# Peptides against a protein of PDB entry 5HOI, part 209

Target 1, 351 residues: chain A of PDB entry 5HOI
Amino acid sequence: FRYMPFSPAGTPFGFTDRRYLTMNEVGYVSTVKNSEQYSITVSFFDVGRFREYHFEDLFGYDLCFLNEKGTLFGQSKTGQIQYRPHDSIHSNWTKIIPLQAGERITSVAATPVRVIVGTSLGYFRSFNQFGVPFAVEKTSPIVALTAQNYRVFSVHYSQFHGLSYSLSELGTSSKRYYKRECPLPMSLPNINSDMKKDANLDYYNFNPMGIKSLFFSSYGDPCIFGSDNTLLLLSKWRSPEESKWLPILDSNMEIWKMSGGKETTDIHVWPLALAYDTLNCILVKGKHIWPEFPLPLPSEMEIRMPVFVKSKLLEENKAILNKKNEIGADTEAEEGEEDKEIQIPVSMAAE

## One batch from the design tools (peptide; made by RFdiffusion4, then SolubleMPNN)

Design b1_p21_7_s1 (from b1_p21_7, 11 letters changed)
Fold by OpenDDE base, seed 2:
Structure b1_p21_7_s1 (fold): chain B 351 residues (1-351), chain A 21 residues (1-21)
Amino acid sequence: as target 1 above (351 residues)
Amino acid sequence: SEFVPPPYKPADPEMVARIQA
């Protein structure tokens, strides 16, 4: 087994000079190989809000994370990371992560308030948005990271225990765990069955875990999309006893329905984000399971229940909060109520 | 800041049509 650099929805070069370093709901980052150099382009879906930019990469960045405020780059072997704000008001910063012999940065994540670096030896390094370090923690080997605000979803791999996950919050003073190295019920790519298509071999060499992407939903739920093309959502993560992974979308089944029940072997879902009740994705047509150039327009796949119940309950909770605020109830109670678990009424969980 | 999802355009009808063809 070899630890490979992971970025959310990153693509291999394949037989081309170009790949996507990462993509999500904000946009996509591409790199083009020009002899010994790389040209990186940061592109956005909302062209009214953001301006595309490019730069020359002399380091060969193989890790990337895009958010609404900036792009984090990393070089898995050298330990170099660079944060580039989208706005020119804030300066770029570069840092070298100290790596041991054979250690690799396996994943990076960035929010407007945090930068996270995970390694093949299980070093979890946290920084603020300016690259000021908070902590270094030793965990099981990290294979993937995503983050939203102060929350971090990390995937770990052990040769003995397989895949695990952690869900943590990176406060100013301390790290809180909601979940700490709990079993992740995701199937690893089966080399014997999934590799029968030569076109998939290059992908699994690039991403041996088969994790196409991981993200937080618009509701702050951890999501993971594996090689089985099933979207898993972590439900009830605030309640340790009630927390479970929900298979909320089988994308192969949805493609099968969309095709009118034909066996389609040339259509693939490439996940971007989960927004409310819709999976934002790229529908890829072709031999490769990943998008090529140019990037197809994003598509939406509707996800049925339980997400509709969450939207109504969040709207109801927001409406209750707004009513409390109109009544002049103390602002300190709001931060504590946003963290309340959305109890799905038993009547709506049975439909 | 609230996460404002980008305004997604519905699935390109041409792409859906190319999937059904």
Scores: peptide ipSAE 0.018, ipTM 0.536, DockQ to the pose 0.157
Fold by OpenDDE base, seed 1:
Structure b1_p21_7_s1 (fold): chain B 351 residues (1-351), chain A 21 residues (1-21)
Amino acid sequence: as target 1 above (351 residues)
Amino acid sequence: SEFVPPPYKPADPEMVARIQA
């Protein structure tokens, strides 16, 4: 098995001079080969809030993570990382991650407060937004990372155990695990069925795990979208014994419904983000399962989760927290937020 | 030559109409 650099919703070059390094709800990062150099462009969906920018890449960045404050770039072989704020107020910074012989950076993630680097040897490196290191931890080999605020969702691969995941919080003083290297019930690409189409071979050579993207939902739940085109959401992750992966969207079934029950083999869902009850995605029309150039406008797919109950509980919990803050009880009691995690009725998971 | 990202393709109006239906 060969560890490949992973970025959320990143696309291969294929037979082209260009690819998307990453894309999400904020925007998309493209790179174009120009002889021995690369031209990188950071583009945004909200053109009123953000200005597109570009730069020449002399290093050949093959890892990328985009957030609302900046873009993290990485070079899997050299260990170079660069953070570029979208604003001109903060300076760009560059760092070299020390790599062992044969080690690769496999994934990078960035939030407004954290930078995370994962490697093929399972080195998990954490930094602040200015590139100041916090810690180095040894885990199982990391194949994918995403992060929201202080939370990190990591996917690991073992040749013996397959896929696992971790969910952790990178506080100021310590890393807390909510989940640590637990089995990930995601289907791996089936070489015999999925690779029969030459167009898919290029993709699985680029991304052997078939993880199209991973992200946190707007509610802070870890989400993963695999080669089976099923969106998995980790529910009850605060309760170690109650935590489960929910198949919240079969995008192939949704395409089938949208087609009026026709088998459409030329329409593909490319996941960007999960906002409330809606999967933000690119609808790809063609032979390739990934978006080409130019990028289509994002589309929305409704998920079957009863999200309304979560919104109410989050509003109720915010209202309770606001009422507790108005009542000046300075008790730093770690009142375990009994996040009354909504019991999704078992009946909706069976249809 | 500065790479200008190609503009968005408008979503296929038939696909958008089917997502909204």
Scores: peptide ipSAE 0.014, ipTM 0.501, DockQ to the pose 0.045
Fold by OpenDDE base, seed 3:
Structure b1_p21_7_s1 (fold): chain B 351 residues (1-351), chain A 21 residues (1-21)
Amino acid sequence: as target 1 above (351 residues)
Amino acid sequence: SEFVPPPYKPADPEMVARIQA
């Protein structure tokens, strides 16, 4: 087994000079080999909000995370990381992460407020958006990271226990765990069945865990999309005893339905994000399970969220609204009506 | 009991057309 650098929805080079370092709902980051150098381009889906930019990469960045404020780059072997804000008002910064002999950065994540670095030895390093360190924690070996605001979803691998996950909040003074190294009910790629297709061998050499992407939903739920093309959502994560993974989408089954019940072996879902009840994805046509160049336009795959997940999201949104109102209203303690009916938004009640 | 997958919304007609083409 070899730890490989992971980035959300990153693609291998394959037989080409180019690949995607990462993709999500914001955009896509590509790298092109040019002799001993690389040219990196940061592209956006909302061309009215963001301007595409490129730069020369002399370090060979193999890790990337894109958010609405900037792009984090990393080099898995050297430990170099670079944060590049999309806006020129903010300065780029570079840092070297100290690595032990044989240690690799396996994943990086960035939000507007946090930078996270995970390693093959299980070092979890946290920084602010300016690269100021907060903490170093030793965990099980980290294979994937994503983050939203202060929350971090981490995937861990043990040779003895397989895949586990953690969900944590990175405050200013402390890390809070909602979940800590709990079993992840995701199957690893089966070398004997999945590698019979030569086209998949290059992908599994690039990503041995088969994790195509992981992200937070628009509601802040951890999502993971594995080699089985099933979207798993972590429900009830605030209640440790009630928390469970829900298979909210079988993308192979959806492609099968959309094809009119034909076995399609040349259509693949490449996950970007989950916005409400819609999987934003790239529909990949061809032999490779990953998008090539040029990138197709994103597609939306509508999913019925289980009614139980919808109801809890509505309760949590009400609790967030009530907390926002409590912070604003130091005024009069009127015994106002508790029985405000949960107005299910008309869009959710019609389903 | 067999896991009945949650009912999906009808696929986007444009997405269906892209898959069938």
Scores: peptide ipSAE 0.019, ipTM 0.545, DockQ to the pose 0.254
Fold by OpenDDE base, seed 4:
Formats: C-alpha cells, sequence, structure tokens
Structure b1_p21_7_s1 (fold): chain B 351 residues (1-351), chain A 21 residues (1-21)
C-alpha cells in the first residue's frame, strides 16, 4: 500500500495532460501539465458570485481543497501549501509543512476559519485561515480530510486495523473530539473485481482507498462516498452511543432503476456535495468512472433518507427547542454561538 | 498560452429527467 495524495472528488490524469484537483458544490479546480509546469484554473458553478481565475503552478500541486472563500493547494512531497482567497482583498500565503523522511501530506482541508494538513505519518496540523499554526497532533495515518467551519472529518488508515474516522471541532484554544479513530464501515476497493476494467486501474492507482469524496452535508453531517458508490452519512454524531453510518443513497441502484433494470457500465455518479435531500453530483457517461473534460453540468440525485431519521430529527429538534424554552427563564446572555442546527424544512415532513 | 478551461457540457436531459422522476 502507498499513501497517495487525496483531494475531494479529485480525478487522475489518465492518458491526458489534465485532471481535476478537486470539485464540490462551489466549483472545480483543474490542472493542466505544460512541460515542467502546471496551469491551475479555479472555476465556479455560480459565475455570478465568483470569477474564475488561473495561475501558473511551478510546484506541481497535487492536493487541493476548495471552499467559498478560497482554495488551499498542497504539494504532497515537498510539504508546500498555498492558500489563495478568491477575492483580491486578502493576500495569498505560502507555507512549508515540515515533513520527515518519506512522510507525505496525504490530505488538506480549508474552511473560511481553518486550514488542516494531514500526513502519512498521522501528523494533524491545524492553522487559521491566515496560516497561523494552532497545534500539531499525532494520530493514526491520515488518508483523507474534509472540514466545514470549525469541524473536521478525518479518515485514517492502519495496516492492522483498516479504516477509521475522527470527527473533531477546532476551537481557538482546544480540539474537541466527537469521534476519535472509530471504525469506518466502508468497503475498500476489491482489486480483483474492480480492476478487471483497465479504466479502473488508473483510478485505484491514483486513489487506492476508493474514496471518491468526503464532505459535510448542508446540515453539518459527515458524508463519505466510497468505491461501492454508496453515500454514507454519519447520523447522531453528537451522541457517541447513538452515532451510526446510514447508507442514504446507493447510486448504482438508482442508475440501475433509471436504465430500466439494465446493467449500465458506462454511467457513473461522481459526488460533489449533499444539500438537504439531494446529492449534488456529476453524471459521468463513458469508460472512466470520473469526469473528463469538458465537465458536465452538476445533477441532483434524491437521497433515500430512512423515514426513521426524518422523524427522529424532527423529534430531536423539538426536544432541543423545548430545552431552549426551559433554560430561557434566566436572563444572562451567554453569547453562545448558536449551533444553528438547520431545521429540516417542513416540506420534508409531509410525506 | 493562458489555459482556458473547457466549457461545461449540458447534462443528459433524459438522464436528469429520470433522476427527478
Amino acid sequence: as target 1 above (351 residues)
Amino acid sequence: SEFVPPPYKPADPEMVARIQA
């Protein structure tokens, strides 16, 4: 096994000079190899809100994370990272992450408030959006990262224990764990079955874990989309004993239904984000399981939220509202940042 | 030469319609 640089929904070069470094609901980052340099383009789906930009990459960035405020780039071997705000108001910054011999940056994540770097030796490095370091923690080897606001979803790999995950919150003074290196019930790629198609070999050489993407939902739930094309959502992560992974979408089954029950080997779902009850994705038609150029427009695929999750989320929201009403009698304004649990829109309760 | 990213292609309307159905 080799630790490879991972970025959410990143694609391999394959037989081309170009690939996507990352893509999500905000946009997509492409890189083109031009001799000894790369040309990077940061493109957006909302062309009215954001302006596409490009730059020459002399470092060969192989890690990327895109958010609404900027793009984080990383070079897995050299330890260089660069943050580029989308606006011209904030300056770009560059930093070298110190790496040990043979250590690689395996994943990077960025939010408007945090930058996270994970390594093949399990160094978890946190920074603010300006590249000021907070902490260095030693964990199990990190293979993937995503982040939303202050929350970080990390995937770890051990040769002895397989895949695990952590969910943490990066406050100003401390890191809180909601989950710490818990077993991740995701299937690893079956090399013997999945690699029978030469087109998949290139992908699994690029991404040996088969993690197509990981993200937080619009509700702040950790999501992962593996090689089995099943979207897993971590429910009830605030309650350690009640937390579970939910298979909320089998994209192969949905494609199978849409095809009229034919085995379609040329249609693939490429995950971008989970917004409410829909998986934002790219529908890929072709031999490769990943998007090529030009990028198709994003599509929405309805998720099968278990009815029991909708009802329990409504009950939990009612219980939280009732607790807020009981505590509301004593007037001391603790400006606790309201963890605005996005209420499930009432429209989803009517079926 | 400035790299111009290739334009989007439309999603397959039949496929999108079948996902939304």
Scores: peptide ipSAE 0.010, ipTM 0.491, DockQ to the pose 0.046

Design b1_p21_7_s2 (from b1_p21_7, 10 letters changed)
Fold by OpenDDE base, seed 5:
Structure b1_p21_7_s2 (fold): chain B 351 residues (1-351), chain A 21 residues (1-21)
Amino acid sequence: as target 1 above (351 residues)
Amino acid sequence: SEFVPPPYKPADPALVERIQS
């Protein structure tokens, strides 16, 4: 296993000269490789509120986090980080994070008030928005970070215990934990099944945890979107005993419904954010599970608890078809089993 | 049937209450 640099909704280069470093509800950050240099563009969905900007990257930033006030960049191997406010009134700052031999920055996060750096050795480093350090804490190895205001959602990986998460608040004087290295009930990519499709191999080499994104909802609840394309929300996190992960959207099921019950292998949900009851996402059509260039317009997907298992619906529809064939006469229509439009039960359309 | 993207919808307040509960 290798710790790879993670950014929320970041994409691999694949066979191209360009990728998205990160994207969310605010916008998207792209990088283009020009020989040994990179050109970075910070683009926004609200073009009336924000102006797109670009700069030359001489360091090869492979980590990024975008918020409403600025963009944090990081270089996983060198430990360099840069914060760029969107407003020119505030100065850019650069810092080198001290890394041990073989240590990598694995994730970075930024809010208008905090900067967070996580490493492959589990160093959790906190700063203010001006790059003044608050603390260094040793945790389990960090694989992903997101933050909203003073709150941080961190994902950790242990070879012995799998995935865990922490939820913490970075006050002025102290870090408070709401959750500390609790088990994360997220499925990891199955190397043997998922990697047999060449298009998935490149993605899982880029992101071995299969975490497509993690964010806070508009209500401040931690959300994670894994390789299973299920959106998990942490409910009741203020009550340690009552806190639970809710599967609030099966995006594969929603795509299947929107396709009229057809198996679509070329449509993918790419998560951006959860706003109220709607997943802001990019619908990707093609071989790759990630968005290419140009970026499609964001779509909204209504969140629904997965009440139905696709496999059971397929079995029930096969059983209904077999019963119809036992009752109905000789019509030899050899229409191939693959193209049969599965009738979605009316109850699934009304909820 | 063709794939139809979900329309943009305003948040359902009743779904918000169910998530916060």
Scores: peptide ipSAE 0.008, ipTM 0.371, DockQ to the pose 0.039
Fold by OpenDDE base, seed 3:
Structure b1_p21_7_s2 (fold): chain B 351 residues (1-351), chain A 21 residues (1-21)
Amino acid sequence: as target 1 above (351 residues)
Amino acid sequence: SEFVPPPYKPADPALVERIQS
């Protein structure tokens, strides 16, 4: 296993010279290879609120986090981080994070009030928005971070225990845990099923945990979107005993329903944020599960608990078809039935 | 407030159209 740099909704280069470092509801950060240098562009969905900007990157930033006030960049191997406010009134700052031999920055997060750095050895470093350090804590190895205001959602990995998560609040003098290294009920990418498509191999080499993104909802609930394309929301996290992960969207099931029961293998949901009852996402059409260039406009997908199992609906529809065939409709059942449009019951299309 | 899953609403028609095209 190799720790890789993680950024929310970041994309691999693949066979291209360009990728997204990160994207969310605020915008998207792209990087383009230019020989040994990179050109970084910070773009926004609300073009009336923010002005797009670019700069030359001589360090090869492979970590990024975008918020409404600025962009945090990081270099996983060198330990360099840079914060760039969107407003030119505020100064950029750069810092080097001390790394041990073989240690990597695995994730970075930034809010208007906090900067967080997580490492492959489980060093959790906190700073204010000006890069003044607060604390260093030793945790299990950090693989992903997100933050909202003073709250941090961290994902940890152990070779012995798999994935865990923490939810913490970063005060000025103390870190409060709501959850500390609790089991994360997210499936890891299955090499045998998910990697049979060559297009996915590049993605899982880039992101071996299959965490497409993690964010806080508009209500401040931790959300994670894994390789199974299920949006998990942590409910009741203020009550540690009552806290549970809710599968609030099966995006594969939603695509299947929206396609009229067609198996679409070329449409993918790329998560950005959860706003109220809608997943803000990019609908990706193509071979790659991640958005390419140019970036499509964001889409809203309504969240709903997966109540229906596709396999059961397939079995029920096959049973209905078999009953119709027994009634003497000479529809030649050609064996190629895998591609047939499944009539979604009107109740399920209206639900 | 704790997140209560909203009652179902239909998917965005413009999203449905983009998926069906």
Scores: peptide ipSAE 0.008, ipTM 0.423, DockQ to the pose 0.497; fails the geometry check
Fold by OpenDDE base, seed 2:
Structure b1_p21_7_s2 (fold): chain B 351 residues (1-351), chain A 21 residues (1-21)
Amino acid sequence: as target 1 above (351 residues)
Amino acid sequence: SEFVPPPYKPADPALVERIQS
C-alpha cells in the first residue's frame, strides 16, 4: 500500500495535462501542467460572490482544500503549504511542514478559523487561519481530512485495523474528541471487481482508498462517499454510545431509477456537498468515473431520510426558540443549544 | 457565522434528459 495525497473530490490527470485538485459546494480548483510548471485556477459556483483567480505554481501542489474565505494548497513530498485568502485584504502565507524521511502530507483541510495538516506517519498539525501553530499530535496514519468551523473529520488507515475515523473540535486551548479512531464501516475498493474496467485503474492508483469525497453536511454531520457510491452520514456523534453511520443515499440505485431501470455503466455521481436534504454532485457521463473539462453543471440528488426529518426538526426547534424569545423568558440561549443533537422521533424513523 | 449553502442551480435538465434517453 502507498499513501497518496488526498483532496476532497480531487481528480487524476489521467491522459490529460489537467485535473481538479479539489471541488466542493464553494467551487473547484484546477491545475494545468505546462512543462515543469503548473497553472492553478480557483473557480467558484457563485460568480456573483467570488471572482475567479489564477496563479503560477512552481512547487507542483498536489493537495488542496477550498472554503468560503480561502484556498489551502499543499505539496505532499516537500511539506510546503500555502494559504490564499480569496479577499485581497488578507495576505497569502506559506509554511514548510517538517517531514521525516519517507513521510508525506496525505491531506490538508482549512476553515475560516483553522488549518489542518495530516501525514502518512499520523502527524496531525493544527494552525489558525494565519498559519500560527496550535499543536502537533501523533495519531494513526491520516489518509483524509475535512473540516467545518472548529470541527475536524479525519480518516485513518492501519494495515492491521483498516479504516478508522476521528471527529474532533479544535478549540483555542484544547482539542476535544467526540470520536477517536473508531472503526469506519466503509468498504475499500475491491481490486478484482473495480479494476476490471481499465478506466478505473488510474483513479485507484491516484486514490487507493476510493474516498471520492468527505465533508460536513449543512447540519454539521460528517459525511463520506466511497468507491461503492454510497453516501454515509455519521448520526448521533454527540452521543458516543448512540453514534452510527447511516447509508443515506445509494447513488447507483438513484441513477438506476433515473435511467428507468436500465443498466447504466457510463453515468457516475461525483459528490460535492450535502446541503439539507440534497446531495450536491456532478453527474458525469463517460468512461471515467470523475469529471473532466469543462466541468458539468452541479446537480442535486434528493435524500428523503434521515436528512428531511432533521430539516423539519431544526425548523421546529428554531420556531420553539423564537417563541421562547417572544415570551420574554430570560433563557440565556446558551450558545450550546444550537449544538444539541436533533432527536428524530421514533415514528418518523420507521417510515 | 451560519453556514449559508450556495444557491443551487437546478440540475441541468438537458443532463437529466440525456440520462433518461
Scores: peptide ipSAE 0.006, ipTM 0.452, DockQ to the pose 0.146
Fold by OpenDDE base, seed 4:
Formats: structure tokens, C-alpha cells, sequence
Structure b1_p21_7_s2 (fold): chain B 351 residues (1-351), chain A 21 residues (1-21)
């Protein structure tokens, strides 16, 4: 096993001179190899809000994370990171992450308030958006990171324990864990079945964990999309005992339905983000399971909450309503901003 | 039937802001 640099929805070069470093709901970052240099382009889906920009990369950035305020780049071998705000008002900054012999940056994440660097030795490094360090923590080897606001979803790999995940909040003074290196019930790529297609070999050499992407939902729930093309959402993560991974979309099943019940081996879902009840994705038609150039327009795929989860959510909502009705009307309890776990909208329960 | 990809609908920015707040 080799730790490879991971970026959300990043693509391999394959037989081409170009790849996507990352893509999400904000946009896509491409790199083109020009001899010893790379040309990086940061493109946006909302062309009215953001202007596409490009720059020459002399470092060979192989890690990327895009957010609404900027792009974080990383070089896995040298430890160089660069943050580039989209707005010219804010300065770019560069930093070298100290790496031990054989250590690699395996993933980077950036929010408007945090920068996170994870390594193959399990060094978790946190910074503010200006590259000021907060802390260094030693964890299990990090293979993937995503972040939203102050929250970080990290995936870890141990040769002995397989995949685990952590969910943490990076305050100003402390890191809070909601989940710390808990088992991640994601299937690893089956080398023997999936690699029989030459096109998949290049992908699994690039991404041996088969994690196509990970992101936070619009509701702030950790999401992961593996090689099985199932979208997993971490539900009830605030409640340590109640937290569970929900298979909220089988994208192969949805493609099968959309194809009229035909086995389509040439249509692939490439995940970008989860917004409400829809997976924002690229529908890839072709031999490769990843988007090529030019990038197709994003598509939406409706998530299907498992029937057993819909019924239980309806029961829980009824139980909450009944408890509210038993608490008599007289206390003007200041509804403090209780961190209301955004319940999946009742509209999804009516069909 | 030819595969017709679902149309992309941009997320409502005001709804994204309300959930991120």
C-alpha cells in the first residue's frame, strides 16, 4: 500500500496531460502538464459570482481544496502549501510543512476560517485562513480530509484496523472531537473485480482507497462517496451513541433506473456535493469512471433515504411533537440557539 | 430511451447561508 495524495473528486491524468485536482459545488480546479511546469486553472460554476483564473505552477501541486473564498494547494512530497484567495484583496500565502523522511501530505482542506493538513504519518496540522498555526496533533495516518467552517471530517487508514474516521471542531483554543478514529463502514475497492477493466486500474493507482469524494452536506453532515458508488451520510453525529452512517444514495441503482433497467457500464456518477435532498454530481459517459475534458455540466440526483430511516424519522418527529405538546404553553423559555440538528425536511417523508 | 441527465439546479444561496449560520 502507498499513501497517495487525495483531493475531493480529484481525477488522474490517465493517458492525458491534464487532470482535475479537485471539484465540488463551487467549481473545479484543473492542472495541465507543460513539460516541467503545470498550468493550473481555477474555474467556477457560478460565473457571475466568480472569475476564472489561472497561474503557472512550478511546484507540481498534487493536492487541492476549493472553497467559496479561496483555493488551497499542496505538494505531497515537498510539503509546500499555498492558499490563493479568489478575491485579489487578500494576499496569497505559501508555507512549507515540515515532513519527516518518507512522510507525505496526503490531504489538505480549507474553509474561510481554517486550513488543515493531514499526513501519511498521521500529523494533523491546523492553521487559520492566513496560515497561522494552531496545533499539531498525532493521529492515525490521514488519507482524506474535508472541512466546513470549523468542522473537519478526516479519514484515517491503518494497515491493522482499516479505515476509520474522525469528526472534529477546530475552535480558537481547542479541538473538540465528536468522533475520534471510529470505524468507517466503507467498502474498499475490490482489486480483483474492479481492476479487470484497465480504465479502473489507473484510477485505483491514483486513489487506492476508492474515495471519490468526501464533503459536508449543506446541513453540515459528513458525507463520503466510495468505490461502490454509495453516498454515505453520517447522521446524529452530535449524539455519540446514536451516530450512524446512512446509505442515502445508491448511484448505481439510480443510473440503472434512469437507463430503463439496462445495465449501463458507460455511465458513472462523480460526486461534487450534497445540497439538501440532491447529490450534485457530474454524470460521466465513457470508459473512465471520472470526468474528462471538457467537464460536463453538473447534474442533480435525488437522494433516497432508506424507507426504514424515513419511518423512524417520522416516528421521532411525532415523538418530538408529542413531547412539545406535553410541555404546557406557559414557559416563555427563551429558545436559545440550541444547535438544532437539522432534521431531514418532512417533505422527503411524504412520498 | 436515451439517457437524459437530470438538470442541474443551483442550490438556493439564501438557504445555504441559513444552514451554515
Amino acid sequence: as target 1 above (351 residues)
Amino acid sequence: SEFVPPPYKPADPALVERIQS
Scores: peptide ipSAE 0.007, ipTM 0.358, DockQ to the pose 0.034

